# Designs tried in a protein design run: peptides against a protein of PDB entry 1MQS. Part 19

Target 1, 223 residues: chain A of PDB entry 1MQS
Amino acid sequence: ILKMLFLNKDLNNNDNITTITDDIFNQQEIIWKVLILDIKSTATISSVLRVNDLLKAGITVHSLIKQDRSPLPDVPAIYFVSPTKENIDIIVNDLKSDKYSEFYINFTSSLPRNLLEDLAQQVSITGKSDKIKQVYDQYLDFIVTEPELFSLEISNAYLTLNDPKTTEEEITGLCANIADGLFNTVLTINSIPIIRAAKGGPAEIIAEKLGTKLRDFVINTNS

## One batch from the design tools (peptide; made by RFdiffusion4, then SolubleMPNN)

Design b1_p10_6_s2 (from b1_p10_6, 5 letters changed)
Fold by OpenDDE base, seed 3:
Structure b1_p10_6_s2 (fold): chain B 223 residues (1-223), chain A 10 residues (1-10)
Amino acid sequence: as target 1 above (223 residues)
Amino acid sequence: PIDLTQELKA
């Protein structure tokens, strides 16, 4: 998260947040920026960073992406939002209207290929691709709640998997999303796990999908 | 985090 606020520069520091922000504040000129959030990212930022941390990172204004925001055409913007069609359309509209000087886009989780293509197409049509300085994803694919437990924070996963009215296509799609999140977790930890799952339910489907992804990854990295 | 900047501009 701190890297994002400093435009994804290498901080090369193992110190705590306070030490890092103090060192940067004292050694470098601060670039003042606007931070654009959604509900999910707001909760994350609020839990991890203090107001003073944001100020030291050069964040003078932060707003929700769905809120009406005043144009600041001479100010760079950092977007930290969910990878949705709605958010992409809003970002593109902000780009079209020259709402900010530069756009640093950071998606909280993985950006699907179809949405990346949609974003690319819309940006190309605007003729303002030069204002897009960075695009990153997979910042918050999972949340560690305790040393041996983490959550993918997928809304209504339990309800969807246990509702008898849920279609097989919906179940398969959700299991694929869960497997993607777990796969990203494995890559983040940089350790190939042994997978254990209960048989006869969604957990088995997820385990199989994850196993396939891991095998494919190993094959592709060795080729 | 994964850098998609080059992919977007390709």
Scores: peptide ipSAE 0.475, ipTM 0.937, DockQ to the pose 0.688; fails the geometry check
Fold by OpenDDE base, seed 5:
Formats: C-alpha cells, structure tokens, sequence
Structure b1_p10_6_s2 (fold): chain B 223 residues (1-223), chain A 10 residues (1-10)
C-alpha cells in the first residue's frame, strides 16, 4: 500500500510505516496526489494507515470513486479500487474529462483479462493514454480487525474451496490469489511471519505458495 | 502487485 502511495517506487521494506514515510519525506520531494478509493479499499486503507501516514505520503485529498469529485487537472491521482467494469468506466471518464494530470491505477485484486482489454480499448479511444502512468493489480485488499486477526475479504472463498463442483484449476487459482493477498499483507505490515497451515488441504497449498513468494522476494531484494 | 502498464499500452 505504501508503495502504491509512492507511485510504486522501491521502498525500504524493513522499516515500519512511520520510518518509511519519514525517510521518504526527508529524502525526496513529496508529490502531492489525490487518492481515489471505493468502499472496500477505504476499509483497507483505514485499517492499515492513519491520516498522518497519508499526508506524509503526499495524499492531500481522498475521495470515493463514485462521489462527485472536483477537477484537479494539475494534480496526479492514485486510484486504489476494485477491478470492476464500473470503476474502469469511471476512471476512463475521469481521463476523458482531464480530471487529473496523471493516473496511477491500482486495482485491489487481479484484473481480469477482459477488463484489461476493455480498459485498454477505452483508453486508446480517448487518445490520452500518456496520462496513464501506471496500472497495477493484485494488491488484494485486507482488513485488519484486530492486532492478530485480519481478513482478505474474498467473496465465497470457503464455499468455492469446499464445493465439490469446483475444479482443481479454480482451487489452484483461488489459492494463488489468497497467497498473493497474504504476501501483500506481509509486505504491508512489514513482518515476515512463521506460516502455519493445516495439512492436506487448500491451506497447505496457500502456505506453500506464500512461502515461495516470500523466499523469492527476500532473495530478489537481497541480491 | 503486478505491473500491467505495458499490457495496457500494447
């Protein structure tokens, strides 16, 4: 999440949020930005970041994507929203109207190929693709409800994993998504966990995938 | 996060 707020620049992942924001604040000129959220991502942001953290990241204004927002044509915008057709259409409309100077689009979860193609097509039609600086997905929003409890809020995950009609590919895909979510959560909270999972089920698959992701990340970061 | 910027502009 912090990486997103700093336009997906490399951050020191070994520090807490305050240290990271302070270091960046001291080392780099702050780029003031607008943060566009939806209901789900608002909950995620609120659970992880304080208002002061947003300010230190250069977020001076935050708003819901469905709300009427004033044009700020000289201000870059960060979108952190669900990968839906509705949100894509709104983003494109904002692009068409030159609502912001630059667009940094971050989808909370995986953007389906069809929606990516739709976004690409619509952006192409506008002729303003140069204003879209970044498109990222799979941040996978999470809610921290308690210090030792959080949720990825994946709809019907339990049902999908336990439905006998669910294919192995679907299970694998969902497990991968969950692992990605956990991975992003780990990076966000800046703490490498000891992973414990039940054996012989999806949890083991998820744990394995997460472990691999973490190991790869550590290796790549230290290399 | 996965960077889709190139995919979008391709």
Amino acid sequence: as target 1 above (223 residues)
Amino acid sequence: PIDLTQELKA
Scores: peptide ipSAE 0.417, ipTM 0.926, DockQ to the pose 0.582
Fold by OpenDDE base, seed 4:
Structure b1_p10_6_s2 (fold): chain B 223 residues (1-223), chain A 10 residues (1-10)
Amino acid sequence: as target 1 above (223 residues)
Amino acid sequence: PIDLTQELKA
């Protein structure tokens, strides 16, 4: 995902997201971009990245593809959307209307041949194929679905997390262990989860830790 | 990810 946000440039896989973004920022001027998502890809992005991460990657605006979006003809756009006829038609309409300066299209999964041909035909008719800089598909090696309910079977986790005598260090340690378990589960099922957690408690800590692990993983594997 | 850019423009 980070690779996509940096226009599919090679990234150093050994660094965390913060290090990568800082290094890129220090080495090159940030390129501000618009990010266009759909419901599914929004869930994916939200599970892996924080809003601040998007900003660090140069995403100035992010919107849903079906939303009415203001034209930004001088701004490049990154599409990260499902490979559907509907989304293709919208992208082509955006192209026709010169909504953005450049189009970087990333489909979340495999683009069927018939849809590729349709996209190609429509783009050809517009005469603006030069504005399409990239088209990628199968961007995620993972299936983005809501996973089934599962348990890590950690004994006394709730009691430990809610005991007023438990130290913050102990809580943090336990949350880390839980996050590790969740991460391993994600890898096993080969699916990126939608992470939802209550704010202001251990669940948030776990979510943050898991998010970090997922970001690191995506950087290392989806290059 | 698979780059389809050239395929699209061919």
Scores: peptide ipSAE 0.372, ipTM 0.915, DockQ to the pose 0.434
Fold by OpenDDE base, seed 2:
Structure b1_p10_6_s2 (fold): chain B 223 residues (1-223), chain A 10 residues (1-10)
Amino acid sequence: as target 1 above (223 residues)
Amino acid sequence: PIDLTQELKA
């Protein structure tokens, strides 16, 4: 999420994970941007970021995508919305109307191929593809359900991990995906956890993978 | 996140 707010630029994090947020938000040059959300992404942002964090990231205003928004043709816009046909149509309409100077589109989850093709076609017709600076998807690998609880929302994870027909390769792959999600969560929350997992099962595999990822990250950032 | 920018403009 923080990366998105900084237009997905590589954050040169030479510091430990605990100082990442401070370094990111203490950047001397603030690019003012509009943040466009939907209901789902609003909940996500509100759960992981403070209002002050948005301000520090250069978010001048934030609005819902379905709201009637005033044109700000000289201001870049960050979209962080669900990958739906409705949202795509709204984005394209905003593009047609020159509502913003630049468009940084971040879909909360995976954008289906058919919708990508639709977006591409519509953008092409507008002749304003140059204003589309970025398109990202699969940005949310977790949701925060409560202050101390979150979910990766991996469909049928429990069933897959406990199905005797599931191959070791499939289990390993799923565990890797879970570990990736947890890793991204840790980075988003900006807190290194003490990992606890049950022994002798997938949880242990996940914990080991996550631990390795975190250690590697810390080493790479401190190097 | 996955960058789809190039795919969109292609």
Scores: peptide ipSAE 0.407, ipTM 0.923, DockQ to the pose 0.488

Design b1_p10_6_s3 (from b1_p10_6, 3 letters changed)
Fold by OpenDDE base, seed 2:
Structure b1_p10_6_s3 (fold): chain B 223 residues (1-223), chain A 10 residues (1-10)
Amino acid sequence: as target 1 above (223 residues)
Amino acid sequence: PIDLTEELKS
């Protein structure tokens, strides 16, 4: 999320959010940006970041995508919204109206191919594709339900893991997916966890996989 | 996150 707020530039700091924002704020000229959210992404941002963090990241204002927003043609905009047809249409309309100077589009989850094609087609028609600087998706593979609880929202994970008909291959695959989600969560919140898992089951497998991913990441980042 | 910028503009 912080990376997104800094226009997806590489952040080579393993420090906490506050330290990262302070360092960036002090080391470079702040680029003021508008942050455009939807209801879902607002909840996510609010759970992970403080208001002061947004300010330090150069977010001058933030608003909901469905709200009437004043034109700021000289200000770059960061969209962090769900990959829906409605949001795509709004973004395109904002583009058509020259609402902002630059468009950094970050979809909260995977953008379906059909919607990508639709977005591409609409943008092409506007002739203003040059204003779209970035398009990212799959930012979130977890949902924050409360400040200290989140869910990966993997459908029927518990049932699958406990179904005697489930193959070892399927279990392994699911555990890998869960570990990936947890890993991405760790990276998103910029906090290395102490892992606790029940022994003798899938949780242990997941913990091991996650641990490996984290170790590999730390090694690669510090090298 | 996955970068789709080039794909969008292609």
Scores: peptide ipSAE 0.417, ipTM 0.931, DockQ to the pose 0.522
Fold by OpenDDE base, seed 5:
Structure b1_p10_6_s3 (fold): chain B 223 residues (1-223), chain A 10 residues (1-10)
Amino acid sequence: as target 1 above (223 residues)
Amino acid sequence: PIDLTEELKS
């Protein structure tokens, strides 16, 4: 989330929010930005960040994507919204109207290929593709329900993993996706966990994949 | 997060 607020620049992942914001504040000129959210992302942002954190990240204004927003043609905008057709259309409309100077689009979850193509097509028609500076997805691979409980919200994961008709390839693929989600979660919370998983099933596969990802990340970060 | 910027402009 912080990375998003700083236009996906490389941040030191070992620091807490305050340290990161302070360091960036001290080292770089603050770029003031508008943050556009939806209901889902608002809940997430509110749970993780304080208003002061947003200000330190250069967020001067935050609004809901469906709300009427005043044009700020000289101000870059960060979108952090669900990957839906509705949101894409709104973003494109904002682009057409030159509502902001630059567009940094961050989808909360995976953007389906069809929607990516739709976005690309609409943007191309506007002739203002240069204003689209970034497009990211899969920012929120997890939802925190309680301090010690979260969900990846993968549809039918249990059914898929327990269906006798599911192929090994499908299981492996799903486990990889779960591991990716967990990995992103770990990076987001900035804490390396002790991994515990039941042996002899998908959980072990996931744990192994996650462990490998974490080890590789640590090695690459320390190297 | 996954960067889709190039794919969008491609």
Scores: peptide ipSAE 0.441, ipTM 0.936, DockQ to the pose 0.544
Fold by OpenDDE base, seed 3:
Structure b1_p10_6_s3 (fold): chain B 223 residues (1-223), chain A 10 residues (1-10)
Amino acid sequence: as target 1 above (223 residues)
Amino acid sequence: PIDLTEELKS
């Protein structure tokens, strides 16, 4: 998330969020930006970042994508929203109206091919493709549902893990995917967790895989 | 995150 706020530049992830923002604040000129969110991404941002973190990242104004927003034609905008047709149409409309100077688009999950083509076609028609500086997707592998609860939104995970017809290889593969999602969550929060899992099941497998990934990460970042 | 910038502009 912090990378997105700094226009997807490489950041040193060895420190906590506050230390990172402090270091950047002291070393670089702040580029003031507008942050455009939806309901889902707002929950994510609120769970991970504090108001001071946004300010130190150069976010002076944040708004919901569906809200009426004042034109700021000299200010760059960061969109962090769900990859939906509705949001794409709003972004294109904002582009047509020259609402902002530059557009940095970050979709929370995977952008379907048909929607990418739709976005590309609409942008092409406007003749203002030069204002779109970045387009990213799959930024989040999880959804925040409550302040201390989130979901990786893996389809049929429970069914797959509990179906007696599921092979050991399939279970191992799914556990690896879950561990990857959790690992990305840890990196997003920028804090090493204490891992707790039930013994004798898939949760233990996932915990072991996650532990290994975290250990490897710590070793690699200190080298 | 996956960069789609070039694909969008192609």
Scores: peptide ipSAE 0.473, ipTM 0.939, DockQ to the pose 0.497; fails the geometry check
Fold by OpenDDE base, seed 4:
Structure b1_p10_6_s3 (fold): chain B 223 residues (1-223), chain A 10 residues (1-10)
Amino acid sequence: as target 1 above (223 residues)
Amino acid sequence: PIDLTEELKS
């Protein structure tokens, strides 16, 4: 998240948030920018950062993407939002209206190819692609509740997985979504985990899916 | 995070 707030520059990961923000603040002039969030990313940000941390990172204003926002044509904007068609359309509308000077787009999870293409198409039509400075996906789609514990904040996940009326297809689908979230988490923290899961249930399904994703990723990145 | 900037502009 801090990396995102500093426009995806490399940060020293061995320091705490305060040390990082203080060091950066002291080393260079702060770039003031707007942070646009959605409900999910707001929760994520809130779990990791305090308001003062945002200020130290140069966030002068933060707002929800669905809220009416005043134009700040001379201010760069960081979007940290879910990869949805709705959010893409809003971003493009903001681009069309010259709401901000620059657009740094960070999707909380993986951006599907079809949505990437849609975004690309819409941006191209505006003729303002130069204002799109960065597009990143697979950021923190989880909430950190403890240093070694986080939540994907999937609504009714436990109930769905444990309801005897839930279909196997629904379970499989949900497990896939959970695995995707975990995969994104692994990529974000840049650490390959040892996966442990209970046998004979959804956890095993998730573990298997995650393992496959990780193996495929490692193979693809190494080849 | 994965950089998609070039993919978007290609």
Scores: peptide ipSAE 0.404, ipTM 0.929, DockQ to the pose 0.719

Design b1_p10_6_s4 (from b1_p10_6, 4 letters changed)
Fold by OpenDDE base, seed 2:
Structure b1_p10_6_s4 (fold): chain B 223 residues (1-223), chain A 10 residues (1-10)
Amino acid sequence: as target 1 above (223 residues)
Amino acid sequence: SIDLTDELKS
């Protein structure tokens, strides 16, 4: 997965995800990319990566393939989607419309020969095959155990929030950061959540901040 | 994973 996010460059797999992303983040300029997912691949990504991992990998935004997506003609796109005729057609349409600058296509499983040929034919007709930089099919051998659970990977959040020495300002700041992370996640899943939080603690602060952000976003979007 | 890039463009 990380290899895909770094445009299938060789990565040192001896370290954990966080270490790898940190090393890359610190050693080279980040290429900002858009990540295009479907429902299935969203679950896969969520099971393996944290929000901060995506950010450190240079993912500016991620969206569902079936969602209306704004053109980003100067931004490369990584597709990580199921090998279906529907997704192929959408990718080709995105190519036709110059939705992105470059296309890195990663299918979540083996691409059948007939679909490969279909993709090839459609791409050929567009005359924009040069924009397709990579096409991979993947074999993912992991189980999504908790598809509805994800982490923001904020270091020592629990300790900070529960340390009696932590100031109110520090708590407020951390809660704001957490709320921002959650906000971004909500936008990705394209669903307005019902927020539930324990009362009287940091969770309530986070919930309130997140709620405000969501409300403001909805108002601004409808406005 | 299998790189299908060349196959696609052939």
Scores: peptide ipSAE 0.270, ipTM 0.892, DockQ to the pose 0.320
Fold by OpenDDE base, seed 1:
Structure b1_p10_6_s4 (fold): chain B 223 residues (1-223), chain A 10 residues (1-10)
Amino acid sequence: as target 1 above (223 residues)
Amino acid sequence: SIDLTDELKS
């Protein structure tokens, strides 16, 4: 998240948030930016950063992507939003209207290929691709609420998994999504977990999928 | 994180 706020520059990751922000604040002039969020990313940012951290990172104003926002054509903008068609369309509209001087786009999770192609096509049509400076997948699809507790905040997950009318295919699909979120969390924390799950239910399916993903990652990284 | 900037502009 801090890397994103500093336009994805390399930061000393061994230091705490305060040390990083203080060092940058003292070494260079702050570039003031606008931060555009959605509901999910707002929760993520709020769980990890303090208001003072945002200010030290040069965030002068933060707003929801669906809110009416005043044009600031001389100010760069950082988007940190979910990879959805709706958000992509809004970003493109902001680009068309020259709402900001520069666009730094960060998606909270993996951007599907079809949506990337859609974004690319729409941007190409505008003729303003030069204003898009960065596009990143951040893979931050979790919320840290406590030192030992976090949530993926998947809508209706409990209801879906406990509804007897839910099909096996639906359960499998949801479990895959949960496993993806957990996998991204593990990579973000940079620690391989010991997986514990209840037997005979969706939790076991999730654990198996996550285990496979982690094993594959380790093998691919060491090769 | 993955940088998709060049891919978008290609």
Scores: peptide ipSAE 0.285, ipTM 0.898, DockQ to the pose 0.723; fails the geometry check
Fold by OpenDDE base, seed 4:
Structure b1_p10_6_s4 (fold): chain B 223 residues (1-223), chain A 10 residues (1-10)
Amino acid sequence: as target 1 above (223 residues)
Amino acid sequence: SIDLTDELKS
């Protein structure tokens, strides 16, 4: 997250957030930026950073992507939002309207290829691709509540998985989403877990999906 | 994280 707030510059400091922000603040001039969030990413940011941390990172204003925002054509913007068609459309509209000077787009989870293509197509039509400075997949669609505990903040996940009225398709879909979130977590912490799950239920489905994703990733990365 | 900047602009 801090890396994102500093426009994905390398941060070699292993100290706490405060020390990192202080060091960076002292070493270079702060670039003031706007931070655009959605509900999910707001929760993520809030779980990791304090308001003062945002200020130290040069965040002048932070707002929700869906809310009305005033143009700041001379200010660079950091988007940290879910990879959805809706958010992409909003970003493109912001680009069209020259709402900000530069666009640093960070998706909270994996951007599907179809959405990437859609974004690319829309951006190309605007003729303002030069304003898009970065597009990152951050894999931060989780909330860290404690060092060893995190949440994907999937609404009604437990209820859905345990409701007898829930269809197999719905369960499978939800399990896939959970597995994606866990996968993103693994990538973020750069540690391959030992996966343990109860057999015969959604947990097993999730574990299998996650395992497959991890194996595929490792294979692809080593290739 | 994965940098998709070049892919977007390609």
Scores: peptide ipSAE 0.274, ipTM 0.894, DockQ to the pose 0.785
Fold by OpenDDE base, seed 5:
Structure b1_p10_6_s4 (fold): chain B 223 residues (1-223), chain A 10 residues (1-10)
Amino acid sequence: as target 1 above (223 residues)
Amino acid sequence: SIDLTDELKS
């Protein structure tokens, strides 16, 4: 998150937030930016950063992506939002309207290929691709509530998994989504976990899916 | 994180 707030510059990962922000503040001129969030990313940011941290990172204004926002054509913007069609359309509209000087787009999780292509196509039509400086997947599709406890914040997951009316396909789909979230969490933590799951239920399905994703990723990355 | 900037502009 801090890396994102500093326009994805390399940061010392071993330092605490205060040390990092202080060091950067002392070493370089602060670039004032607008931070555009959605509901999910707001929760993520709030769980990790304090308001003062945002200020130290040069965030002068933060707003929800769906809110009416005043144009700041001379101010760069950081988007930290879910990879959805809706958010992409809003970003493109902001680009079209020259709402900000530069666009640093960070998605909270992996951007599907189809959405990337859609974004690319729309941006190309605007002729303003030069204003898009960065596009990143952050893999922060989770909320850290405690040092060793986090939530994916998937709505009604427990109810859905335990509802007798839920179809096997729905369960499988939900398990896949959960596995994706966990996968992103693992990548963010940058540590391969030991997976423990109860047998005979959705947890086992999730564990298997996660394991497969991790193995595939490792193989593809090392290949 | 994955940098998709070049891919977007390709």
Scores: peptide ipSAE 0.281, ipTM 0.896, DockQ to the pose 0.746; fails the geometry check

Design b1_p10_7_s1 (from b1_p10_7, 6 letters changed)
Fold by OpenDDE base, seed 4:
Structure b1_p10_7_s1 (fold): chain B 223 residues (1-223), chain A 10 residues (1-10)
Amino acid sequence: as target 1 above (223 residues)
Amino acid sequence: MVKLELSSMF
């Protein structure tokens, strides 16, 4: 999150920033910017950062993407939002209207290729592609509930996985979503996990899906 | 239950 707030610049080499210290903020040039969030990303940010932390990161204003926002044509904007068509359309509309000087787009999770292509196409049509400074998948589609605990915020997951009336397709789909969330978390932590799961249930499905994603990622990153 | 144990940093 802090990296994103500092426009994905390398925060100096202290890899083990386990605590948000004032030192982190003092080492970076403060660029004043706005932060645009959706409901989900708001929860993510709020779980980890306080308003004062945002201010220290140079965030002067934060607002919901769907909220009426005043133009600040001389101010750069960080978008941190879910990878949805709706959010893309709003971002593009903001671009068209010159709502901000620069656009730093961060998605909470991986942007599907079709949506990336849509974003690219729409941006191209505006003739303002130069204002898009970066597009990143942040893999921050989770809420930190405690320092060593996170939630994927998947409603009724337990019920769905344990209801005898739930179809195999629904279970498999939910397991995929969980695996995606775990994958995002693993990427954020930047550590390869050892995966252990009980055999013969949703846990195994999740483990297999996650394992596949991680293997694919490692292969693609090393190639 | 799925257990994830962090082994090594990327």
Scores: peptide ipSAE 0.064, ipTM 0.682, DockQ to the pose 0.029
Fold by OpenDDE base, seed 5:
Structure b1_p10_7_s1 (fold): chain B 223 residues (1-223), chain A 10 residues (1-10)
Amino acid sequence: as target 1 above (223 residues)
Amino acid sequence: MVKLELSSMF
């Protein structure tokens, strides 16, 4: 998150920024910028940062992507939002209207190829591609509740997985969503887990899906 | 329940 707030610049070589210290903020040139969030990303940010931390990171204004926002044509914007068509369309509209000077786009999870292509196409039509400075997948689609505890914020997951009325398709779909969330979390932690799951249920499905994603990721990053 | 055990592989 902090790296994102500093426009994905390498925060000086202490890869072990486990603690938000004032030292992190003091070492970076403060670029004043706006932070555009959606509901999910707001929860993510709020779980780990306070308003004062945002200010120290140079965030002067933070707002919801769907909220009416005043143009700040001379101010760069960080978008940290879910990879949805709706959010892309809003970003492009903001680009068209010159709402901000520069656009640093960060998605909470991996942007699907079709949406990336859509974004690229729409941006190209605007003739303002130069204003898009960055597009990143942040893999931050989770909430940190405690230092060693996170939530994927999937409503009724337990009920859905244990309701006899739930269809196999619904279970499989939910397991996929959980696996995606876990995948994002693992990537953020930057450590490959050993996956253990009980056999014969949703846990196994999740484990298999997650395992596949991790293997695919490792293969693609090593190629 | 899925248990993730972090390994130092990276």
Scores: peptide ipSAE 0.063, ipTM 0.683, DockQ to the pose 0.028
Fold by OpenDDE base, seed 3:
Structure b1_p10_7_s1 (fold): chain B 223 residues (1-223), chain A 10 residues (1-10)
Amino acid sequence: as target 1 above (223 residues)
Amino acid sequence: MVKLELSSMF
């Protein structure tokens, strides 16, 4: 998150910013910028950062993406939002209207290819692609509840997985979503876990899906 | 139940 707030610039060779220290803020040139969030990303940010931390990171204003936001054409903007069509359309509209000077787009999780293509197409039509400085998948689609505990904030997951009326497709879909969230978390931690799951049922499905994603990722990063 | 054992914590 802090790296993102500093426009994904290398924060002095210490990729492992595990603690928010005043030293991190003091070493960086403060670029004043706005932070645009959605409901989910707001929860994510709020779980780990205080308003004062945002200010120290150069965030002068933070707002929800769906809120009516005043134009700040001379100020760069960080978007940290869910990878949805709606959010993309709003970002593109903000681009069209020259709402900000520069656009640093960060998605909470992987942007699907179709949405990436849509974003690219819409941006190309605007003729303002030069204002988009970066597009990143941050893999931060989780909430830190305690230093050693996080939540994927998946509503009714327990009920859905244990309701005998739930279809296999629904279970499989939910397991995939859980695996995606866990995958994102693992990438953020930058440590490959040992996965243990009980045989049979949703736990095994999740473990297999997560394992596959991790293997695919490792193969693609080492090639 | 799925258990993840990580070498480091975030």
Scores: peptide ipSAE 0.058, ipTM 0.674, DockQ to the pose 0.028
Fold by OpenDDE base, seed 1:
Parts: sequence; C-alpha cells; structure tokens
Structure b1_p10_7_s1 (fold): chain B 223 residues (1-223), chain A 10 residues (1-10)
Amino acid sequence: as target 1 above (223 residues)
Amino acid sequence: MVKLELSSMF
C-alpha cells in the first residue's frame, strides 16, 4: 500500500517495508495527490493505514470513485479500485474531463484481459493516454483485521458452502473466488505457502485452484 | 478447512 501511495517508486531498496516508520515518509519527496477509492478498497486501506499516514504520504484528499468529486486539474490522482467495467468507465470519464493532472491507476486484484483491452481502447479514443502514468495490479483484495489475521470479506461464505441446497456450480464458483483472494494475499506476503486441505469437499477445491494459480505464477515469473 | 502455512506473515 505505501509503495502504491508513493507512486510505486522503490522505497529505499527495502522491498520488505514491514513497519510504517517516520523514516519512510521523511526520505520521500512529498507529492501532493488525491486518492480515489471504492467501497472495497476503502476497507482495505482503512484496515492498515490511519488518516495521518495518508497525509504523510502526500494524500490531501480521499474520496469514493462514485461520489461527485471536484476537479483538481493540477493535482495527480491515485486510483485504487476493484477491476470492474464500472470503475474503468468512471476513470475514463475523469480522464476525458481533465479532472486531474496525472492518473496512477491501481487495481485491487488482477485486471482481466478483456477489461484491460477495454481500458486501453477507451483511453486511446480520448487522445489523453499521456496522462495515464501507470496501471498496476496490487493484489490487495483483503482486509487485515489483526497483525496475523486477514479477511477476504466474502459474505455468507460459510452458509453457502454448508447449505445442502447450494448447487455444485455455486460452490465451485465460491471456491474459485476464495482461491483468488488467497492467491492475492500470498502474492502480497511474497511467500509460497504449504497448502493443506481435507479431501472430498470445498477445501480440496480451493486448495487445488490456489495451487494451480501459484504454480502458474511461479512459472510465468521465472520465464 | 484449508490451512496455509507461510514462512513469513505480515
């Protein structure tokens, strides 16, 4: 998160910023910027950072992407939002209206190819692609509840997985979503887990899906 | 239940 707030610049060659210290903020040139969030990313940010931390990172204003926002044409903007068509359309509209000087786009999870192509196409049509400075997948689609505890914030997951009326398709879909969330969490922690699951249920499905994603990721990053 | 064992945590 801090790396994102500092425009994904390398923070003092220490990839392992585990502690928010005043030293991190003092070593960086403060660029004043706005932070644009959705509901989900707001919860993510709020779970880890305080308002004062945002200020130290140069965030002067933060707002929801769907809220009416005043134009600040001389101020750069950080978007940290879910990879949805709706959010992409809003970002493009903000670009069209010159709402901000520069656009730093960060998605909470991996942007699907079709949405990336849509974003690229829409941006190309605006003729303002030079204002988009970066597009990143942050893999921050979870909430930290305690230092060693996180939540994927999947509503009714337990009920859905244990209701006899739930279809196999619904279970499989939910297991995929859980595996995606776990994958994002693992990438953020930057550690390959040992996966253990009971056989013959949703746990096995999740474990297999997660294992596949991790293997694919390792293969693609080492190639 | 799925258990993840990580060498490092947050």
Scores: peptide ipSAE 0.057, ipTM 0.672, DockQ to the pose 0.028

